# Ledger of designs, part 91: peptides against a protein of PDB entry 5EIB

Target 1, 366 residues: chain A of PDB entry 5EIB
Amino acid sequence: VDLEPGTMDSVRSGPFGQIFRPDNFVFGQSGAGNNWAKGHYTEGAELVDSVLDVVRKESESCDCLQGFQLTHSLGGGTGSGMGTLLISKIREEYPDRIMNTFSVMPSPKVSDTVVEPYNATLSVHQLVENTDETYCIDNEALYDICFRTLKLTTPTYGDLNHLVSATMSGVTTCLRFPGQLNADLRKLAVNMVPFPRLHFFMPGFAPLTSRGSQQYRALTVPELTQQMFDSKNMMAACDPRHGRYLTVAAIFRGRMSMKEVDEQMLNVQNKNSSYFVEWIPNNVKTAVCDIPPRGLKMSATFIGNSTAIQELFKRISEQFTAMFRRKAFLHWYTGEGMDEMEFTEAESNMNDLVSEYQQYQDATAD
Target 2, 366 residues: chain A of PDB entry 5EIB as posed
Amino acid sequence: VDLEPGTMDSVRSGPFGQIFRPDNFVFGQSGAGNNWAKGHYTEGAELVDSVLDVVRKESESCDCLQGFQLTHSLGGGTGSGMGTLLISKIREEYPDRIMNTFSVMPSPKVSDTVVEPYNATLSVHQLVENTDETYSIDNEALYDICFRTLKLTTPTYGDLNHLVSATMSGVTTCLRFPGQLNADLRKLAVNMVPFPRLHFFMPGFAPLTSRGSQQYRALTVPELTQQMFDSKNMMAACDPRHGRYLTVAAIFRGRMSMKEVDEQMLNVQNKNSSYFVEWIPNNVKTAVCDIPPRGLKMSATFIGNSTAIQELFKRISEQFTAMFRRKAFLHWYTGEGMDEMEFTEAESNMNDLVSEYQQYQDATAD

## One batch from the design tools (peptide; aimed at target 1 S348)

Design b2_p28_6_s4 (made by RFdiffusion4, then SolubleMPNN; from b2_p28_6, 18 letters changed)
Fold by OpenDDE base, seed 4:
Formats: structure tokens, C-alpha cells, sequence
Structure b2_p28_6_s4 (fold): chain B 366 residues (1-366), chain A 28 residues (1-28)
């Protein structure tokens, strides 16, 4: 789905364009112009019914519909505005199904789009209420991984998207291969989301490899485990050491000893015990899939529900507040039928979410 | 913990009520 045709043409002409049904390409002509309100109230609202018709058709063809997965950006107008409209409409029609998102967080290091903090804040407000699971894929973190870890002097969208793809492939491993932990979206929610509003995940991947790197380093289970818990491997620009893990899932791929994985996972939990809440028992889950990712002998994917994720929301909130206090660009949103109060409500809800994470961080077992 | 959970539940109910009020205002 896109409000611009050019993105769909790029997908169709791509190496995997033929895996999608032609009738499942729904697109507009005008785009959202990086405006959430265009995506949500005008251009996106004109297209949403056509998307819902496709969603219904595909849902009816499912033997057992678990839920929905949306991949979108929060900085642009289409992914943010139309994406959250689509989430709301799907949630209304399918209230008993899991809503999962891969939400790409904006960064000034990656994009010069001035209104991204508005689009992100308005989107987060919708995601808090209408999603069950959200993977926070932060362009800030992706850029920093490319620049600092992969030593790419000028990270491209291709480099960032490679990290996104690796992460998405990792976190979906249990859904794609039978007999694993978190084999369905509902089990993932039960294991990862102890409190309904606190469903924002910090993903991580090991080994970190650039798209151009042909040298696949064979890592050991100890090295994978250590890298997976390293803040430098997190796809969200948060330091886990500044918060506490509510829940963790670790997904190993490749031929390895389950015993060795369990031993290393126990060791890393014990070493980092101060960074876990003590009042959630058995809050670390481990899966091992014997099928490695393409080109690697083994990998590890991390999913963390951490109170440190508030650092990401604080960053967005600070940027939002700096613009909103000046009433900068508000007329672009209000001109599309949006109320100025919706900005204040979105800011308030995101600040409440930050406060909730902080309260759980400071909570003791009493 | 139980008090914190209760405060979060109360806040969620307040948000849901405000959303329902806004939806009712849009339908009117």
C-alpha cells in the first residue's frame, strides 16, 4: 500500500515483486506530502476502503487468522497517517485479532523532513491504543550501527533496510518455522507484553553484517549471546542499562547445542540481573531454530521489552515540543481537517507512556 | 505493584471514555 505509485512500481520490478498478487497492490496518485493528516484524514481516507477490501479477501482465505502485521514509517505521511488509520479500521473490524507492527522511527540523521516529530508523535498515540505488539526500528540506531559498527561513512537507505530485513527475518522465525517458542502472535504477546500499553519492543540482531560483506564470520553461541545483549546491536537508540527489562525473547538460528544456548542465556541473565525487573518470574524466553538465515551459519535475534525504550519517546517528545510551542507548520495539519487538540492529546499520551515505563522501572517487589 | 496497576487501569478507562466521547461528538 502507498499513496504514491512509484513505490509500488519499485516493489513490482524488484526481485520478489512476483510473490505479491497484482490485485493486492493498492496505491494512490497524490501522496501524503510528509503530512500525517493527509495520510489519516484526506488522501489516506480516500484509499483506506480499497485496502480494507483486500484485507477482508485475504483474511477470509486464511484457515486460521492470527492477526495482522504492518510495516510502516512514522516520519512520512503515508506510513504514519494512513498506516495508523488502517490499524484503527482493522482493529475495529477484527477486535479479537493481534495487531503487530514494524514501526520505523524517524531520525534527523537520516531525513531532513522537519515535521517528522509531529508525524511520529501522532502515530505513537495511535500505536499505544490500537496495537498489541510494536517493534521499534529506529533510524537513529540503524544509522549509528552503519556508521560506528559497520564503518560505513555514508549509510544509505539500502544499508538501513538491510538491517531492518535481518531484524524482521529474525523476529518472525518462530512464526515461519513450526515447533518453536512464540509460534503464533498471541503467544508472543502473552510472553512479551505484561501490561497492555507497554508493548513497544527493542529489537537486536547478531551478527551485524553489511549488505556488501561477503565474509560471514562464524560466531560461537557465547559470542552471539554477548552481542545480542550489547546496546550496540540494538535497533532502537536506547541503552538497556538505563532501564530494566520487563521481558526478553532470544531467537537463535542455525545448528547449535540447545544446552549451550541455555547455559549462555542463564549466564547473561545472571551477569545482567540488575537490568531485569525482579517481580516478573521467567521473563526471558529462548527459541532455537535449526535453520540458519541465508548466508550465515548461525544468528541470534533479540526482542526486549525494556523501560529504556522511554529514551526513544523522550527524544521524539523533545523534538515535538520544540516545534509545537512555536506552532510551527500546524496550518498544514489543521488545513486537512485535524484539530489542534489532537496534537496536545498525542503529546500527553506519549508522556503518560514515558511515565508508566519509569514507574515500572522504579517499582520493587512489594 | 497492585496500586501502580490500578492507576494504569484507571488511566486506560479514562482514555477509553474520552475516546468514546469524541466518537459520539463526531457522530453527532
Amino acid sequence: as target 1 above (366 residues)
Amino acid sequence: MEELRKRIEERQEELARKEAEREAERLA
Scores: peptide ipSAE 0.032, ipTM 0.489, DockQ to the pose 0.021
OpenDDE base, seeds 1, 2, 3, 5: peptide ipSAE 0.062, 0.027, 0.023, 0.000; ipTM 0.579, 0.441, 0.405, 0.283; seed 1 fails the geometry check

Design b2_p28_7 (made by RFdiffusion4)
Pose (drawn by RFdiffusion4):
Structure b2_p28_7 (pose): chain A 366 residues (1-366), chain P 28 residues (1-28)
Amino acid sequence: as target 2 above (366 residues)
Amino acid sequence: AETEEFEEKTEELNEELERLREERAEEE
């Protein structure tokens, strides 16, 4: 789905472009120009019922639908504006299904548009209310990993998307292969989301590799475990040691000692017990899958629900406030009939989300 | 200190939003 028609061509000319159902391409003529109001209200509303028709059709041909997963950026107009409209319409029509999103957060290091904080805040407001799980993919973190760790002086979207694809493959492994833990979206959500609004996850994986060089060696289980908890391996730009884990899901892929995995996972939990909330006993679940990802014999994927994610929302909030106080470009949004109060409503909700993460960060069992 | 400043900011923003909602309801 895109308001921009040129997106259809690039996907089709891609390696697996012909495998998609031709009828499932739903596109507009213009597109939103980084205007969330255009995406949602204006233009996305024009296009949205066509998308829902296709969604309804895919759903009625499902033996037992688990739910939906949406990939989109929060910084633009379409993936952000229309994407959250689609989520709201799907929530109305399929209220008992899990909504899961892979949402990429904007960063000034990657994109040169100052309205992106507007678009992201209006979107975060929708996701807080309407999604069950959201993987926070931070362009800030992706750029820093490419620039500082992978030593790519000029990271491209291809360089960033290599990190995203490795992460998406890792976090959906329990859904795609037989297993006991978090095998479906609802079971994953019940294990990861103690409070409905706090459903933004911090993904990480090990080893971090630059695409096209080179290999190995394959990591030891200790090396995997330590790296997958490392702040430098996170896809969100937050230091996990600045907050506390409410829940964690760890996924080890490849051939390895299950016993050694158990020992290392127990090791990181009790050496660093102060970083795991004490009022949620046994809050770290571990899954092993025998099939490694491409190019690797061993890998680990981390999924964290950490109070440290408030750093991501504080950064967006600060940029949003800096722009919104000067009322810069606000008429671009209200020109599409959007209420200015929706900006204030979204900002308040995001700041409330930050306070809630802090409340549980300081909470004690006593 | 930074946490306290942030909480004050959140409280001020929530009061401003409620004031704007009351003003709008009066106009209606």

Design b2_p28_7_s1 (made by RFdiffusion4, then SolubleMPNN; from b2_p28_7, 17 letters changed)
Fold by OpenDDE base, seed 2:
Structure b2_p28_7_s1 (fold): chain B 366 residues (1-366), chain A 28 residues (1-28)
Amino acid sequence: as target 1 above (366 residues)
Amino acid sequence: SEKKKFQEELERLRKELEERKRRREELE
């Protein structure tokens, strides 16, 4: 789905265009102009019914519908505005199904779109209320991984999207292969989300290695485990050492010893015990899939529910507040039918979420 | 106080997590 035709034409004509049904390409003509309100109330609202018709058709074709997965950007107008409209409409029609998102967070290091803080804040407000699971994929963290870890001098969107694709493949491993822990979206939610509003995850993928060091790096279970828990390996721009993990899932792929995985996972928990909440028993889940990802002998994918994710929301909130106080570009949103009150409500809900994470961080077992 | 409401909610959620753990152990 897009509000611009050019993206859909590029996907359709691309090397994988044939894997999608032609009738499942739904697109507008006018675009959102990086405006959440155009995506949510005007241009997106004109297209949403056509998208819902396709969603219904595909849902009826499922033998067992677990839920929905949305991949979108929160910085743009289409992914943020229309994406959250779709989430709301799907939630209304399928209230008992899981809503899962891969939400790409904006960064000033990657995009020059000045209104990204508005689009992100308005989107986070919708995600807090209408999603069950949200993977926070932060363009700032992706850029920093590309630059610092992968040693790319000028990271491109292609380099960032490669990390996103590896992460998405990793976190969906248990859903795609039988007999795994978290084999369905509902089991994943039960394992990862102790508190309904606190459903924002920090993903990570290992191995990440620069081209110059690939030949010198052994792929071992200890090295994967160490890298997966490294703060520099998180695909959300927050430091887990500044918070506490509520829950963790680790998904190992490739031929390895389950015993070695369990030993290394126990060792990393014990070494980092101060960064876990003490009052959630068995809050780390491990899965092993014998099928490696393409081009690797083994990998590990991390899913963390951490109170440190508040750093991401604080960054967005600070940028939002700086723009909103001066009413910068506000008329572009109000002209599409929004009230200033919706901005204040979205800011308030995101600040409440930050406060909730902080309260759980400070909570003791006593 | 907001702190008391939060503690009560934490206790509720701890119980729910313990029940979920028990149900998992019964299914294994």
Scores: peptide ipSAE 0.005, ipTM 0.311, DockQ to the pose 0.022
OpenDDE base, seeds 1, 3, 4, 5: peptide ipSAE 0.000, 0.000, 0.000, 0.000; ipTM 0.247, 0.266, 0.263, 0.258; seeds 3, 5 fail the geometry check

Design b2_p28_7_s2 (made by RFdiffusion4, then SolubleMPNN; from b2_p28_7, 16 letters changed)
Fold by OpenDDE base, seed 4:
Structure b2_p28_7_s2 (fold): chain B 366 residues (1-366), chain A 28 residues (1-28)
Amino acid sequence: as target 1 above (366 residues)
Amino acid sequence: SEKEKLAEEQKKLKEELEKKKKEREELE
């Protein structure tokens, strides 16, 4: 789905464009112009019914519908505005199904779009209420991985999208291969989300490899485990050491010893025990899939529900507040049918979410 | 013009975002 036809043409002409049904390509003629309100109330609202018709058709064809997965950006108007409208409408029609998102967080390192803090804040407000699971894929972190870790002097969208693709492939491993931990979206929610509003995940991947790197280093299980818990491998620009893990899932791929994985996972938990909440028993889950990712002998994917994720929301909130206090660009949103109160409500809800994460960070076992 | 006001507001906002980014990088 896109409000711009050119994006759909790029997907159709791509090496995998033929895997999608032609009838499942829904697109507009006029983009959202990086405006959440255009995506949510005008251009996106005109297209949403056509998308819902496709969603219904595909849902009816499922033997067992678990839920929905949306991949979108929060910086642009389409992914943020229309994406959150679509989430709301799907949630209304399918209230008993899991809503999972891969939400790409904006960064001033990656985009010059000035209104991204508004689009992100308005989106986070919707995601808090209408999603069950949200993978926070932060363009700040992706850029820093490319620049600092991969030594790419000028990271491209292709480099960032490679990290996104690796992460998405990692976290969906258990859904694609039967007999694994978190084999369905509901089990993932039960294992990862102890509190309904605290459903924002910090993903991580090991080994980190650029798209142009042909040298797939065979890592050991200890090296994978250590890298997976390294802050430099996190796809969200948060330091786990500044917070506490509520829950963790680790997904290993490749032929390895389950015993060695369990030993290394126990060792890393013991070394990092201060960074876990003590009042959630058995809050670390491990899965091993014998099927490695393409080109690698083994990999590890991390999913962390950490109170450190508040650093991401604080970053967005600070950027939002700097703009909103000046009433900068508000007329672009209000002219599309938004109320100024929706900005204040979104800011308030995001600040409440930050306060909730801080409360659970400071909570001790009585 | 409204376009010039917007361009000036965009410039000020970009400068403020860069300043906050530096302040954050100094806190890390």
Scores: peptide ipSAE 0.015, ipTM 0.323, DockQ to the pose 0.022
OpenDDE base, seeds 1, 2, 3, 5: peptide ipSAE 0.009, 0.010, 0.011, 0.000; ipTM 0.311, 0.305, 0.326, 0.240

Design b2_p28_7_s3 (made by RFdiffusion4, then SolubleMPNN; from b2_p28_7, 14 letters changed)
Fold by OpenDDE base, seed 3:
Structure b2_p28_7_s3 (fold): chain B 366 residues (1-366), chain A 28 residues (1-28)
Amino acid sequence: as target 1 above (366 residues)
Amino acid sequence: AEKEELQREQEELREELEKKKEELEELL
C-alpha cells in the first residue's frame, strides 16, 4: 500500500513482485508530501477503505488469523499518517487480533525532511494506543551499523532495508516454524510486554559482518550471542546500557546445540545482570530453529524491551518541541483538517511514555 | 558519561533540525 504509484511499480518489478496478488496492490496518485495529516485525514482517508477491503478479503481467507503486521516509516506522510490510520481502522474492526508493526524512526542524519518530528510524534501517539507490539527500527542506528559494522562508506537505502528485512525475517521465524517459542503473535506479546503501553522493542540481528571480513568470521553460538547483546548492534538509536531490559527474546537459527545456546544465553545474562530488571522473573526467552536463513550457517535475532528506548522518544520529543513551540509548519497539518490539539495530545502521550519507562527503570524489587 | 554523550547527540540533532527549519521557512 502506498499513496504514490511509483513504489508499487518497484515492488511489482522486484524479484518477488509475482508472489503478491495484483489486486492486493492498493495505491493512491497524489502522495502524502511528507505530511502526516495528508496521510491520515485526506489522501490516506480516501484510500483506506480500499485497503480495508483487501484486508478483509485476506483475513477471511485465513484459517487462523493471529493478527496483522505493518511495515512503515514514521517520518514520511504515507507510512506515518496513512499507516496509523490503517492501524486504527484495523484495530476497530479486529479488536481481538494482534497488531504488530515494524516502525522505522526518522533521523536527521538520513533524511532532510524537516517535519519528520511531527510525523513521528503523531505516529507514536497512535502506536501507543493501537499496537500490541512495535519494533523500533531507527534509520540512524541502521546507518551507523552499515557504516561502522558493515564498513559501507556510503550506506544506501538498499543497505538499510537489507538490515530491516533480515530483522523482520528473524523476528518472524517463530511464527513460520511450528513448535517454536513465541509461535504466535499473542504469545510473543505475553512474553515481551509486561505493561500494555511498554510494547516498543529494540531489535537486533547477528551476524553482522563487513563484506571484507565475511571469509574470516567463524559463525559460533558465543559470537552470535555476544554480537546480539552488543549496544552497537541494536537497530534502535538508544544504548541498552542506559536502561534496563524488562524482557528479552533471542531467536537462533541454524544447526546448533541447544545446550550451548542455553549456556551462552545464561552467561550473557549473568555478565549483563545490571542491565536487566530483577523483579521480572524469567524475562529472557530463547528459541532455536534448526533451519538457517538463506546464505548463513546460523543467525540470531534479538528482541529487547528496554527502558533505554525512552532515549529514542526523548530525541523525537526534543525535536518536536523545538518546532512546535514556534508553531512551525502547523498550517500544513491544520489545512488538511487536523486539529492543533492533536499535536499537544501526541506530545503529552509520548512524554508520559518516557516517564513510564523511567519509572520502571528506577523500580526496585520490594 | 554515556548518558551525557547521548544527551549531547540529541541536542546536536535538535540544533540541526532548527537550522533546517529556518532554511525551509526562508524558502516558503
Scores: peptide ipSAE 0.007, ipTM 0.276, DockQ to the pose 0.044
OpenDDE base, seeds 1, 2, 4, 5: peptide ipSAE 0.000, 0.000, 0.000, 0.000; ipTM 0.294, 0.236, 0.250, 0.254

Design b2_p28_7_s4 (made by RFdiffusion4, then SolubleMPNN; from b2_p28_7, 13 letters changed)
Fold by OpenDDE base, seed 5:
Structure b2_p28_7_s4 (fold): chain B 366 residues (1-366), chain A 28 residues (1-28)
Amino acid sequence: as target 1 above (366 residues)
Amino acid sequence: EEKEELEEEREELREELEEEKERRKLLE
């Protein structure tokens, strides 16, 4: 789905364009112009019914509908505005189904779109209320991984999208292979989301290796485990050491000893015990899939529900507040039928979410 | 007039974004 036809042509002409049904390509003629309100109230609202018709048709064709997965950017107008409109409409029609998102967070390092803080804040407000699980993929963290870890001098959107693809492949491993931990979206939610509003995940992937170092890197379970818990491998721009893990899932892929995985997972928990809440029992889950990812002998994917994710929301909130106090560009949103009150409500709800994460971070077992 | 004010406001916000990029580089 896009408000721009050119994006759909790029997907169709791509190496995997034939995987998608032609009738499932829904697109507009006029883009959202990086405006959430155009995506949510005008251009996106005109297109939403056509998307819902496709969603209904595909849902009826499912033997067992677990839920929905949306991949979108929170910085742009289409992914943010129309994406959250779709989430709301799907939630209204399918209240008992899991809503899962891969939400790409904006970064000043990657985009010069001035209104990204508005689009992100308005989107987070919708995601707090209408999603059950959200993977936070931060363009800042992706850029930093590309530059610092992968040693790319000028990271491209192609390099960032490669990391996004690796993450999505990793976190969906348990859904794609039978007999795994978190084999369905509902079990994932039950294991990962102890409090309904605190459903924002910090993903991570290992191995991350520069092209120059690939030939010299041993892939071992200890190295994967260590790198997976390293703050530099997190795809959200927050430091897990500044918070506490509520829940963790680790997904290992490839031929390895389950015993060695369990030993290394116990060792990393013990070493990092101060970064876990003590009052949630059995909050670390481990899965091992014998099938490695393409081009790797083994990998590990991390899913963390951490109170450190508040750093990401604080960053967006600070940028939002700086713009909103000046009333910068508000007329572009209000002219599309938004109320200025919706900005204040979105800011308030995001600040409440930050406060909730802090409260659970400071909570000790009495 | 509204277009000139909007261009000035865009330049100021770009400068603040560049200052924030620099501030973040200094924290790394």
Scores: peptide ipSAE 0.021, ipTM 0.359, DockQ to the pose 0.020
OpenDDE base, seeds 1, 2, 3, 4: peptide ipSAE 0.012, 0.019, 0.008, 0.015; ipTM 0.323, 0.464, 0.285, 0.344

Design b2_p28_8 (made by RFdiffusion4)
Pose (drawn by RFdiffusion4):
Structure b2_p28_8 (pose): chain A 366 residues (1-366), chain P 28 residues (1-28)
Amino acid sequence: as target 2 above (366 residues)
Amino acid sequence: SLEEANETKREHNKELHEERLTSLEEAD
């Protein structure tokens, strides 16, 4: 789905572009120009019922639908504006299904548009209310990993998407292969989301590799465990050691000692016990899958629900406030009939989200 | 009024975050 028609061509000319159902391409003529109001209201509303028809069709041919997963950026107009409209319409029509999103956060290091904080805040407001799980993929973190760790002086979207694709493969492994833990979206959500609004996850994986060089050696289980908890291996630009984990899901892929995995996971939990909330006993679940990802014999994927994610929302909020105080480009949004109070409503909701993460960060069992 | 309320909330959260980071530095 895109308001921009040129997106259809690039996907089709891609390696697996012909495998998609031709009828499932739903596109507009213009597209939003980084205007969330255009995406939602204006233009996305024009296009949205066509998308829902296709969604309804895919759903009626499902034996037992678990739910939906949406990939989109929060910084633009279509993936952000229209994407959150689609989520709200799907929530109305399928209220008992899990909504899961892979949402990419904007960063000034990657994209040169100062309205992106507007678009992201209006979107975060919708996701806080309407999604069950959201993987926070931070362009800030992706750029820093490519620039500082992978030593790519000029990271491309291809360089960033290599990190995203490795992460998306890792976090959906329990859904795609037989297993006991978090095997479906609802079971994963019940294990990861103690409070409904706090459903923004920090993903990480090990080893971090630059695409096309080179290999190995394969990591030891200790090396995998330590790297997957490392702040440098997170896809969100937050230091996990600045907050506390409410819940964690760890996924080890490849052939390895299940005993050694158990020992290392117990090791990281009690050496660093102060970083795991004490009022949620046994809050770290571990899954092993025998099939490694491509190019690797061993890998680990980390999914964290950490109070440290408030750093991501504080950064967006500061940029949003800096722009919104000067009312810069606000007429671009209200020109599409959007209420200015929606900006204030979204800002307040995001700041409320930050306070809630802090409340549980300081909470004690006593 | 809503702007001011939000600003107070942001200042308060900032102070709590700085106090936590100072406590963590002292513990190390």

Design b2_p28_8_s1 (made by RFdiffusion4, then SolubleMPNN; from b2_p28_8, 20 letters changed)
Fold by OpenDDE base, seed 1:
Parts: C-alpha cells; structure tokens; sequence
Structure b2_p28_8_s1 (fold): chain B 366 residues (1-366), chain A 28 residues (1-28)
C-alpha cells in the first residue's frame, strides 16, 4: 500500500514483485507529502476502504487468521498517517486479532524531513492504543550499526533495509516454522507484553559482521549470544544498560546444541542481571530453529521489551516539543482537517508512556 | 511497596485494555 504509484511500480518490477498478488497492490495518485494528516484524514482516508477490501478478502482466505503485520515508517506521511489509520480500522473490524507492527523510527542522521517528529509522535499515539506488538526499528540505530559495526563508510537506505529484513526474518522465524516457542502472534504477546501499553520492542540481529571480517569470523553460540545482548547491536536507538528488560526473547537459527544455547543464555542473563527486572519470573524466552537463514550457518534474533526504550520516545518528544512550541508547520496539518488538540493529546500520551516505563524501571521487588 | 504499585498499575492498564475492547465491540 502506498499513496504514491511509483513505489508500487518499483516493488512490482523488483526481483520479488511476482510473489505478490497484483490485486493486492493498492495505491493512490497523490502522496502524503510527508504529512501525517494527509495520510490520516485526506489522501489516506480516501484510499483506506480499498485497502480494507483487500484485507477482508485475504483474511477470508486464511484457514486461521492470527492477526496482521504492518511494516511502515513513522517519519513519512503515508506510513505514519495512513498506516495508523489502517491499524485503527483493522483493529475496529478485527478486535480479537493481534496487531503487530514493524515501525521504522525517523532519525535526523538519515532524513532531513523537518516534520518527522510530528509524524512520529502522532503515530506513536496511535500505536500505543491500537497495536499489541510493535518492533521499534530506529533508523539512527541502523545507521550506527552500518557505520560502526558493518564498516560502511556511507550507509544507504539499502544497507538499512537489509538490517530491517534480517530482523523481520528473525523475529518471524517462530511463526514460520512449527513447533517453536512463540509459534503464534498471541503467544508472543503473552510472553513479551506484561503490561498492555508497554508493547514496544527493541530488536537485534546477530551475526553482524563487516564484509572484510566475514571470512575470518567463526560463528559460535557464545559469540551470537554476546553480540545479541550488546548495546551496540540494538536496532532501537536506546542503551539497554540505561533501563531494565521487562521481557526478552531470543531466537536462534541453525544447527546448534540446545544445551549450549541454554548455557549461554543463562550466562548472559547472570552477567547482565542488573539490567533485568527481578519481579517478572521467567522473563527470558529462548527458541532454537534448526533451519539457518540464507547465507548463514547460524543466527540469533533478539526481541527486548526494555524500559530503556523510553530514550527513543524522549528523543522524539524533545524534537516534537521544539517544533510544536514554535507552531512550526502546524498549518500543513490543520489545513488537512486535523485539530491542533490531537498534537497535544499525542504528546501527552507519549509522555505518559515514558513515565510508565520509568515507573517500572525504578520498581524493586521489595 | 513498589510491588503493590506495580500490581495496581498493571490492573489499571488491564482495565484500560478491557475498556478499549469493549468500546470497539460497542462500535460494531
């Protein structure tokens, strides 16, 4: 789905264009122009019914519909505005189904779009209320991984998207291969989301290796485990050492010893015990899938629900507040029929979310 | 105790989620 036809043409003409049903390409003629309000109230609102028709049709064809997965950006107008409209409408129609998102967070390091803080804040407001699980994929973190870890001098969107795709493949492993931990979206939510509003995850993927070092690196379970828990490996721009994990899931792929995985997972938990809440029992879940990802002998995917994620929301909030106090560009949103009150509500809800994370971070077992 | 506050907050969040689901069901 896009408000611009050119994106759909690019997907259709791409190497994987033929795997998608042609009728499932829904697109507008006028983009959102990086305006959430255009995506949510005008251009996106005109297209949403056509998308819902496709969603209904595909849902009816499912033997067992678990829920929905949306991949979108929060910085743009389409992914943010129309994406959150779509989430709201799907949740209204399917209130008993899981809403899962891969939400790409904007970064000043990657985009010069001035209004991204508005789009992100307005989107987060919707995601807090209307999703069950949200993987926070931060373009800042992805850029830093590409630059520092992968040794890419000039990271591209292609390089960032490669990390996103690896992560998405990793976190969906349990859904795609029977007999795994978190084999369905609901079970994942039960294991990962102890509090309904606190459903924002920091993902990570291992191994991450520079092209120059790939040939020299032996992939071992200890190395995967160590890298997976490294703060520099998080795909959300927050330091887990500044918070506490509420819940963690680790998904290993490839031929490895379950015993070795369990030992390494225990070791890393013990080493990092100060970064876990002690009042949530069995808050670390581990899965092993014998099928490696393409091109790797083994991998590990990390899903963390950490109070440190508040750093991401604080960053967005600070940027939002700096713009909103000046009423910068507000006329672009209000001109699309948006109420200025919705900015204040979105800011308030995001600040409440930050406060909730902080409360649980400061919580002790006594 | 902080545990009591956590439990109370958990309950509040669960009630909010229940309310949301009820509102969605009532809109149908």
Amino acid sequence: as target 1 above (366 residues)
Amino acid sequence: SMMKEIEEKRKELEEREAKRKAELAAAE
Scores: peptide ipSAE 0.024, ipTM 0.415, DockQ to the pose 0.021
OpenDDE base, seeds 2, 3, 4, 5: peptide ipSAE 0.019, 0.022, 0.024, 0.021; ipTM 0.355, 0.418, 0.384, 0.340

Design b2_p28_8_s2 (made by RFdiffusion4, then SolubleMPNN; from b2_p28_8, 15 letters changed)
Fold by OpenDDE base, seed 2:
Order: structure tokens, then sequence, then C-alpha cells
Structure b2_p28_8_s2 (fold): chain B 366 residues (1-366), chain A 28 residues (1-28)
């Protein structure tokens, strides 16, 4: 789905264009112009019914519909505005199904789009209310990984998207291969989301290795375990050491010893015990899939529900507040039918979410 | 306690999932 035809034509003509049904390409003509309000109230609202018709058709063709997965950006107008409209409409029609998102967070290091803080804040407000699980993929973290870890002098969107695709492949491993822990979206939610509003995940992937060092790096279970818990490998721009993990899932892929995985996972928890809440029993889940990803002998994917995610929301909130106090570009949104109160409500809800994470961070075992 | 609340919510979700699995088995 897109509000611009050019992106859809690129996907259709691309190397994987044939894997999608032609009728499942739904697109507009006018675009959102990086405006959440155009995505949510005008251009997106004109297209949403056509998207819902396709969603219904595909849902009816499912033997067992678990839920929905949306991949979108929060900085643009289409992914943010129309994406959250679509989430709301799907939630209304399928209230008993899981809503999962891969939400790409904007960064000033990657994009110079001035209104990204508005689009992100308005989107987070919708995600808090209408999603069950949200993977926070932060363009700032992706850029820093590409530059610092992968030693790319000038990271491209292709380099960032490679990390996103590896992460998405990792976190969906248990859904795609039978006999795994968290084999469905609902079981994942039960294991990862102790409190309904606190459903924002920090993903991570290992191994991350520069091209120049790949030939010298051994892939071992201890190295994967160490790297996946390293703050520098988080796909969200927050430091887990500044918070506490509520829940963690680790997904190992490749031929390895279950015993060695369990030992290393126990060791990393014990070494980092101060960064876990003490009042959630069995809050670390481990899965092993014998099938490695393409081009690797083994990998590990990390899913963390951490109170440190508040750093990401604080960054967005600070940028939002600096613009909103000046009423900068506000007329672009109000001219599309938005009320100024919706900005204040979105800011308030995001600040409440930050306060909730802080409350659980400071909580002792009662 | 917060632990008891988490365990309660996990149990409620597991019960709903088991009910849905039974409904599906009865429909097949």
Amino acid sequence: as target 1 above (366 residues)
Amino acid sequence: SREEEIERRRREIDEREEERLKEREEAE
C-alpha cells in the first residue's frame, strides 16, 4: 500500500514483484507530502476502503488468521498517517486478532524532513491504543550500527534496509518454522507483554560484522549471546543499561547445542541481573531453530521489552515540543481537518507512556 | 502483587486461546 504510485511500480518491477498478487497493490496518486494528516484524514481516508477490501479477501483465504503485521515508517505521511488509520480500521473489524507492527522511527541523521516529530508523535499515540506488539526500528540506531559496527563510511538506505530485513526475518523465525517457542502472535504477546500499554520492543541481531573482519570472526554461541545483549547492537536508539528488561526473547538459528545456548543465556542474565526486573518470573525465553539464515552458519535475534525504550520516546517528545510550542507547520495539519487538541492528546499519551515505563523501572518486588 | 497480576493476565490469555482451539477442532 502507498499513496504514491512510483514506489509500488518499483516493487512490482523488482526482483520479488512476482511473489505478490497484482490485485494486492493498492495505491493513490497524490501522496501524503510527509504530512500525517493527509495520510490519516484526506488522501489516506479516500484509499483505506480499497485496502480494507483486499485485507478482508486475504483474511477470508487464511486457514487460521492469527492477526496482522504492518511494516511502516513513522516519519513520512503515508506510513504514519495512513498506516495508523489502517491499524484503527482493522482493529475495529477484527478486535480479537493480534495487531503487530514493525515501526521505523525517524532520525535527523538519516532524514531532514522537518515535520517527522509530529508524524512520529501522532503515530505513537495510535500505536499505544491500537497495537498489541510494536517492534521499534530506529533509523538512528541503524545508522550508528552501519557506521560504527559495519564500518560503512556513508550508510545508504539499502544498508539500513538490510538490517531491517535481517531483524524482521529473525523475529518472525518462530512464526515461520513449526515446533518453536512463541509459534504464534498471541503466545508471543503473552510472553513479551506483561502490561498492555508496554508493548514496544527493542530488537537486535547478531552477528553484525564489518566486511573487513568477517573472515577472522568465529561464530560461536558465546559470541552471539554477548553481541545480542550489547547496547551497540540494539535496533532502537536507547541504552538497555539505563533501564530494566521486563521481558526478553532470544531466537537462535543454526546447528548448535541447546545445552550451550541455555548455559550462555543463564550466564548473560546472571552477569546483567541488575538490568532485569526481579518481580517477573521466567522473563527470558529462548528458542533454537536448526535452520540458519541465508549466508550465515548461525545467528541470534533479540527481542527486548525494556524500560530504557523511554529514551526513544523522550527524544521524539523533545523534538515535538520544540516545534509545537512555536506552532511550526501546524496549519499544514489543521488544514487537512485535524484539531490542535489531537497534538496535545498525542503528546500527553506519549508522556504518560514514558511515566509508566519509569514507574516499572523503579518498582521493587512487592 | 504485580507478579500475581501478570500471572492472571497470562492465564486469561491462555484460557481464551484454548477456547479458540476447541472451537476450531469442533468446526473441523
Scores: peptide ipSAE 0.021, ipTM 0.351, DockQ to the pose 0.015
OpenDDE base, seeds 1, 3, 4, 5: peptide ipSAE 0.000, 0.011, 0.000, 0.000; ipTM 0.216, 0.316, 0.256, 0.231; seeds 1, 3, 5 fail the geometry check

